# Peptides against a protein of PDB entry 5KEZ: the designs that were tried, part 205

Target 1, 320 residues: chain A of PDB entry 5KEZ
Amino acid sequence: NVAIYNPFRPWWERYQPVSYKLCTRSGNEDEFRNMVTRCNNVGVRIYVDAVINHMCGNAVSAGTSSTCGSYFNPGSRDFPAVPYSGWDFNDGKCKTGSGDIENYNDATQVRDCRLTGLLDLALEKDYVRSKIAEYMNHLIDIGVAGFRLDASKHMWPGDIKAILDKLHNLNSNWFPAGSKPFIYQEVIDLGGEPIKSSDYFGNGRVTEFKYGAKLGTVIRKWNGEKMSYLKNWGEGWGFVPSDRALVFVDNHDNQRGHGAGGASILTFWDARLYKMAVGFMLAHPYGFTRVMSSYRWPRQFQNGNDVNDWVGPPNNNGVI

## One batch from the design tools (peptide; made by RFdiffusion4, then SolubleMPNN)

Design b2_p23_4_s2 (from b2_p23_4, 9 letters changed)
Fold by OpenDDE base, seed 1:
Structure b2_p23_4_s2 (fold): chain B 320 residues (1-320), chain A 23 residues (1-23)
Amino acid sequence: as target 1 above (320 residues)
Amino acid sequence: DAAAAANAAALARMREYFLQKPA
């Protein structure tokens, strides 16, 4: 991915890919392979956060400032390490003046335009689908069990399906023959927008962001909410079907939230309440559960906003 | 790269913005 130095190596640089090389601040491919093997050998499966909707930001300087030193040129949409070129992006398909998503009530913009400047891949093209599938299949061959598809809301469900249809079965060294990768898709659906979580049910599970938001409100006893109201927790609360839901108390994005809805999210900063929420989540049968493992950073609030919400995970091993 | 940082920060802010409490 792009190496960002101002601010210094933020967490979000990881979501600006310039190649599909397994070469980041998290480690190199050999180290990753080693981890996957060790984990699989003791029954711990690995699911990769796959950033396949886009490449890096359009405003990033061209050059070799990347975690693996690969050259890239956002201006010309040149990513030779893949390779991608100008033919592989939705620049001509997006009809907004800025080239970015301007109206989230327009599903076409949400899927065909750039997410905050991130170069939007033309997932309608078989070439692009194949390159992504190749990347994911490489991971499958290493031994991963599945994927979180980042920014799925910004991809057409049919394009996702086309990619998934190209995926290999899981590595038979650790999984039964014919096993399929576990897929869950990040879709932020809190209602009010045309794109719905249900649009993606056919591809796999979907993140249920209502879960953490509502649970936080209940645990915090906001608006008269009571724990007893959780009797019909899950589908009874209007959440997606249990077998389509991936649930969580917080994630890396919303634990940094400053908005009205984000304020309800419980995090490790609220230790006691967070433990209650996580405990409840793990005890309740609704959905596939995910537990967050994060890190502390020096929070600095200015006008209600943490100006240090960019701080990335600690790194002391010299990995670029 | 200030422009790159701005884009990434905008992404984070946008995600936060849309993570509002369901009605």
Scores: peptide ipSAE 0.029, ipTM 0.648, DockQ to the pose 0.209
Fold by OpenDDE base, seed 4:
Structure b2_p23_4_s2 (fold): chain B 320 residues (1-320), chain A 23 residues (1-23)
Amino acid sequence: as target 1 above (320 residues)
Amino acid sequence: DAAAAANAAALARMREYFLQKPA
């Protein structure tokens, strides 16, 4: 991915890929293989956060400022390490003036236009699908158990399906023969927009962002909410079917006050309430649970926003 | 760097603006 130095190596640089090389702040491919093997050997499975909707920002300077030194040129849509070129992006398909998503009530924009400048891959193309599948298959062959598909809301479900259909079975060294990768898709659906979580049920589980938002409200006792109202927690609260849900109290985005959930989201900053929420989540059978492991950073609020929300995990001169 | 940071900031703003808040 792009190496960002201002601010210094933010967490979000990880989500601006320039290649599919397994070479990042976390280590190189050999180190990754070693980690996966060691984890699998003790029953800990690895699920990769796969960024396959886009490459890096369109305005990022061309060059070799990347975690693996690969050259890239966003201006010309040139990512030779893949390789991708201008033919592999949705520049011509997006019809907005800016090239970015301008209206989230327009599903076509949401899927075909750039997410805040992030170069949007043409996932309708078999070439692009195959390159992504090759990347994911490489990971599968290494021994990962599945994937979180980043920004799934911004990909057509059929395109995702086409990619998934190209995937190998899981590595039989650790998984039963014929096992398929576990897939869950990041889809932010709090209602009111045309794209629905149910659009993606056919591909795997989806993130249920209503879970953390509603649970936060209840635990905080906002709006007269009571714990007793959780009697029909799950589908009874309008959430997706349990077998399609990946649930969580917070994630890295809304932990920083971004988007889905708003102020209702509980985090480790509110330790007591957070423990209550996480405890409830783990005790309740609804959905597949995800527990957040995060870190403290020097928050600095300006106009209600943390200007240091970019701060990544503890690191040694950028190396995690 | 500046462009990347701008994109990240824009993403945060966009999510706040376009995503529905739970009732």
Scores: peptide ipSAE 0.028, ipTM 0.659, DockQ to the pose 0.178
Fold by OpenDDE base, seed 3:
Structure b2_p23_4_s2 (fold): chain B 320 residues (1-320), chain A 23 residues (1-23)
Amino acid sequence: as target 1 above (320 residues)
Amino acid sequence: DAAAAANAAALARMREYFLQKPA
């Protein structure tokens, strides 16, 4: 991915890929393979956060400022380490003036336009699908158990399906023969937009963002909410079917929020309430649970916004 | 400034999570 130095190595640089090389601030491919093996050998499975909707931002300077030194040129859509070229992006499909998503009530924009400048891959192309599948299959062959598909809301479900159909079975050294990778898709659906979580049920589980938002409200006793109202927690609260839901109290994105759903989200900053929420989540049968492991950073609020929300995990000069 | 633009993009993406209202 792009190596960003101002601010210094933010967490979000990981979501601006320039190649599919397993070479990042966390380590190289050999180290990753070693970790996966060691984890699998003790029954701990690895799921990869796969960024496959886009490459890096269109405004990032061309060069070799990347975690593995790969050259890239956003301006010309040149990512030779893949390789991708101008033919592999949705520039021609997006009809907005900016080339970015401007209206989230327009599903076509959400899928075909750039997510805040991130170069949008043409996932309708078999070539693009194949390059992504090769990346994911390499990981599967290493021994990962599945994937979180980043920014799934911004990909057509059918394109995702086409990629998933190219995937190998899991590595039989650790998984039963014929096992399929576990797939969960990051889809932000809090209602009010045309794209729905149910659009993605056919590909695997989806993130249920209503879970953390509503649970936070209840635990905080906002708007007269009571714990007793959790009697029909799950589908009774309008959440997706349990067998399609991946649930969580917070994630790396919304723990940095301050408004709407973000304000209700419980995090480690609210230690007592957070423990209550996580405990409830783990005790309740609804959905597939995910527990967040985060870190403290020097928050500095200016006009209601944390200007240090970019701060990544504890590191040694950018290396974790 | 590429770094500034990248930061702005990241922040904008994050805000997608926060600006949506629960149904």
Scores: peptide ipSAE 0.031, ipTM 0.664, DockQ to the pose 0.242; fails the geometry check
Fold by OpenDDE base, seed 2:
Structure b2_p23_4_s2 (fold): chain B 320 residues (1-320), chain A 23 residues (1-23)
Amino acid sequence: as target 1 above (320 residues)
Amino acid sequence: DAAAAANAAALARMREYFLQKPA
């Protein structure tokens, strides 16, 4: 991915890829392979956060400022380490003046235009699908158990399916023969927009962002909410079917006050209430549960926003 | 770097669009 130095190595640089090389601040491919093997050998499975909707931002300077030193040129859409070229992006399909998503009520913009400047891959092209599949299959062959698909809302469900149809079965050294990768898709659906979580049910599970938002409201006793109202928690609260839901109390985005859930989201900063929420989530049968493991950072609120929301995990001069 | 920071800020603003406010 792109190496960002201003601010100094933020968490979000990981979501601006310039190649599919397993070479980052966290280590190289050999180290990753070793970790996967060691984890699998003791029954711990690995799920990769796969960034496949886009490459880096269109305004990032060309050069070799990347975690593995690969050259890239956003201006010319040149990513030779893949390789991608201008033919592999949706610049010509996006009809907005800026080239970015301007209206989230237009599903075609949401999927064909750039997410805040991030170069949008043409996932309709078999070439692009194959390059992504090759990346994911390499990980599968190493021994990962599945994937979180980042920014799934911005990809056509059919394109995602086409990629998934190219994937190998899981590595039989650790998984039963014929096992398929576990897929969960990040889709922010709180209602009010044309793109729905149900559009993606055919590809795997989806994130249920209403879960953390509503649970936070109840635990905080906002709006007269009571714990007794959780009797029909799950589908009874308008959530997606349990067998399609990936549930969580917080994630890295809304932990920083961004994204779905807003101020209702509980985090480790509110330790007691957070423990109550996580405990309830783990005890309740609805959905597939995900527990957050995060870190503290020096928060500085200005006008209700944390100006240090970019701070990444603890590191030694940029090395994790 | 400045361009990357601008993109990150834009992303943050877009994510704020999805904020659910209490009633």
Scores: peptide ipSAE 0.028, ipTM 0.664, DockQ to the pose 0.188

Design b2_p23_4_s3 (from b2_p23_4, 17 letters changed)
Fold by OpenDDE base, seed 4:
Structure b2_p23_4_s3 (fold): chain B 320 residues (1-320), chain A 23 residues (1-23)
Amino acid sequence: as target 1 above (320 residues)
Amino acid sequence: SAAEEEKRRYRERVREYILQKPR
């Protein structure tokens, strides 16, 4: 991914890929293979956060400022380490003046335009699908168990399906023969927009962002909410079917005030309430559960926004 | 910005959902 130095190595640089090389702040491919092997040998499975909707930001300077030193040029859409070129992006499909998503009530903009300036891949192309599948298959062959698909709301479900259909079975050294990768898709659906979580049910599980938002209000006793109201928790509260849901109390975005959930989201900053929420989530049978492990950073609020929301995990001069 | 608008939009949707939750 892009190495950003202003601010100094923010967490979100990880979501600006310039190649599919397994070479990042966390280590190289050999080290990753070693970790996957060690984890699998003790029954711990690895799921990769796969950033396949886009490459890096359109405004990032060209050069070799990346975690693996690969050259890239956002201006010309040149990512030779893949390789991608100008033919592999949705620049010609996006009809907005800025090239970014301007109206989230327009599903075509949400899928075909840039998410906050991130160069949008043309996932309709078999070439692009194949390059992504090659990346994911490489990981599968290493021994990962599945994937979180980042920014799935911004990809056409059919394009995702086409990629998934190219995937190998899981590595038979650790998984039963014929096993398929576990897929969960990040889709933010709180209602009121044309894109629905149900559009993605055919590809795998989806994130249920209503879960953390609503649980937060209940645990906080906001708006007269009571724990007793959780009697019909799950589908009874308008959530997606349990067998399609991945549930969580918080994620890396909304613990920083980004994305869905607002102020109701509980985080480790509210330790007692957070433990209550996580405990309830783990005890309740609804959905597939995900527990967050994060870190402290020096928060500084200005006009209700943390100006240090970019701060990444503890590191040694950028190396994690 | 798009990011700021998305934050606003999602905060609004959360508020709407809270007020309309089924029991």
Scores: peptide ipSAE 0.021, ipTM 0.541, DockQ to the pose 0.060
Fold by OpenDDE base, seed 2:
Structure b2_p23_4_s3 (fold): chain B 320 residues (1-320), chain A 23 residues (1-23)
Amino acid sequence: as target 1 above (320 residues)
Amino acid sequence: SAAEEEKRRYRERVREYILQKPR
């Protein structure tokens, strides 16, 4: 991915890929392979956060400032380490003046335009699908158990399906023969927009962002909410079917989204309430559960916003 | 910035949903 130095190595640089090389701040491919093997040998499975909707930001300077030294040029859409070129992006399909998503009520813009300036891959192309599948299959062959698909809301479900259909079975050294990768898709569906979580059920599980938001209000006793109201927790609260849901109390994004509407989210900063929420989540039989492992950072609030929300995990001069 | 706008929209969507009653 791109190496960002201003601010210094933020967490979000990981979501700006310039290649599919397994060479990042966390280590090289050999170290990753070793970790996967060691984890699998003790029954711990690895799921990769796969960033396949886009490459790096349009405004990032060209050069070799990347975690593996690969050259890239956002301006010319040149990513030779893949390789991708200008033919592999949706620049010609997006009809907005800026090239970015401008209207989230337009599903076509949401899928075909750039997410906050991130260069949008043309997932309709078999070439692009194959390059992504090759990347994911390499990980499968190493021994990962599945994937979180980042920014799934911004990809057409059919394009995702086409990629998934190219995937290998899981590595038989650790998984039963014929096992398929576990897939869960990040889709933010809080209502009010045309893209729905149900659009993605055919590809695998989806994130249920209503879960943490509503649970936070209940545990905080906001608006007269009571724990007893959780009797029909799950589908009864308008959540997706349990067999399609991946649930969580917080994630890296909404952990940093404090403020109006986001203040309900419980995090480790509210330790007592957070433990209650996580305990409830693990005890209640709804959805596939995900527990957050995070870190403290020096928060500085200005006008209700943390100006240090970019701070990444503890590191040694940028190396994790 | 675009990133700030996205964060704002996210917070707004969360706010709107929180005001709704469960089924």
Scores: peptide ipSAE 0.022, ipTM 0.581, DockQ to the pose 0.073; fails the geometry check
Fold by OpenDDE base, seed 3:
Structure b2_p23_4_s3 (fold): chain B 320 residues (1-320), chain A 23 residues (1-23)
Amino acid sequence: as target 1 above (320 residues)
Amino acid sequence: SAAEEEKRRYRERVREYILQKPR
């Protein structure tokens, strides 16, 4: 991914890929392989956050400022380490003036335009699908158990399906023969927009963002909410079917935000309430649960926003 | 700078998602 130095190595640089090489601030491919092997040998499975909707931001300077040293040029859409070129992006398909998503009520914009300037891959192309599949298959062959698909809302479900259909079975050294990778898709569906979580059920599980938002309001006793109302928690609250849900109290994004949904989200900053929410989540049978492991950073609020929300995990000069 | 712009964009993304009201 792009190496960002201003601010110094933010967490979000990881979501700006320039290659599919397995060398990042967390380590090289050999170290990753070693970790996966050691984890699998004791029954701990690894799931990779796969960034396949896009490459890096369109405004990033060209050069070799990347975690693996690969050259890239966002301006010309040149990513030779893959390789991708201008033919592999949706620039000509997006019809907005900025090239970015401008209206989330337009499903076509949401999927064909750039997410906040991130260069949008043409996932309809078999070439692009194959490059992504090769990346994911390499990880599968190493021994990972599955994937979180980042920004799935911004990809056509059929394109995702086409990629998934190219995937290998899991490594038989640790998994039963014929095992398929576990897939969960990040889809933000809080209602009111045309893209629905149900559009993605055919590909695997989806994130249920209503879970953390609603649980937060209940635990915080906002709007007269009571714990007793949780007696029909899950589908009874309008959530997706349990067998399609990946549930969580917070994630890296909503842990750092404020707003209608963000304000209700419980995080480790509110330790007591957070423990209550996580405890409830783990005790309740609804959905597949994910527990957040995070870190403290020097929060500095200006006009209601943390100006240090970019701060990544503790590191040694950018190396984790 | 380009990096600062990317920071702004990600903040906007986070805010966009968080400001959605669940029904």
Scores: peptide ipSAE 0.023, ipTM 0.578, DockQ to the pose 0.230
Fold by OpenDDE base, seed 5:
Structure b2_p23_4_s3 (fold): chain B 320 residues (1-320), chain A 23 residues (1-23)
Amino acid sequence: as target 1 above (320 residues)
Amino acid sequence: SAAEEEKRRYRERVREYILQKPR
């Protein structure tokens, strides 16, 4: 991924890829392989956050300022480490003046235009699908158990399916023969937009962002909400079917007040309430559960926004 | 940055969402 120095090595630089090399601030490919092996040997499975909708921002300077030193040029859409070129992006397909998504009520913009400057991959192309599949298959062969698909809302479900259809079975050293990778897709659907979580049920599970948002309001006792109202928690609250839901109290985005849920989201900053929410989630049978493990950072609020929300995990001068 | 700006924009969009109510 790109190495960002202003601000200094933010967490979100991880979501601006320039290659599919397993070489980041967290380690190299050999170290990753070693970790996966050690984890699998004791029954701990690894799921990878796969960023496959886009490459880095269009305004990032060309050069070798990346975690593995790979050259890239956003201006010319040149990513030779893949390789991608100008033919592999949706610039010509997006019809907005800026080239960015301008209207989230237009599904074609949401999927064919840039997510706020992030270069949007042409996932309808078999070449692009194959390059992504090769990346994911390499991880499968290493021994990962599945994937979180980042920014799935911004990809056509059919394109995702086409990629998934190219994937290998899981590594038989640790998984039963014929096992398929576990897939869960990040789709933010709180209503009011044309793209729905149900559009993606055919590809795997989806994130249910209503879960954390609603649970937060209940436990915070906002708007007269009571714990007794959780009697029909799950589908009774309008959530997706349990067998399609991945549920969580918070994630890295909404822990910082970004995205779905807003101020209702409970986090470790609200320790007692957060433990109550997580305990409830783990005790209740609805959905597949995900528990967050995070870190503290020096929050500084200006006009209701944390100006330090970019701060990544504890590090030594950028090295994790 | 693009990612930072997107998160800012998304925070604003959250206010426009309609969450489903319990049945």
Scores: peptide ipSAE 0.021, ipTM 0.581, DockQ to the pose 0.088

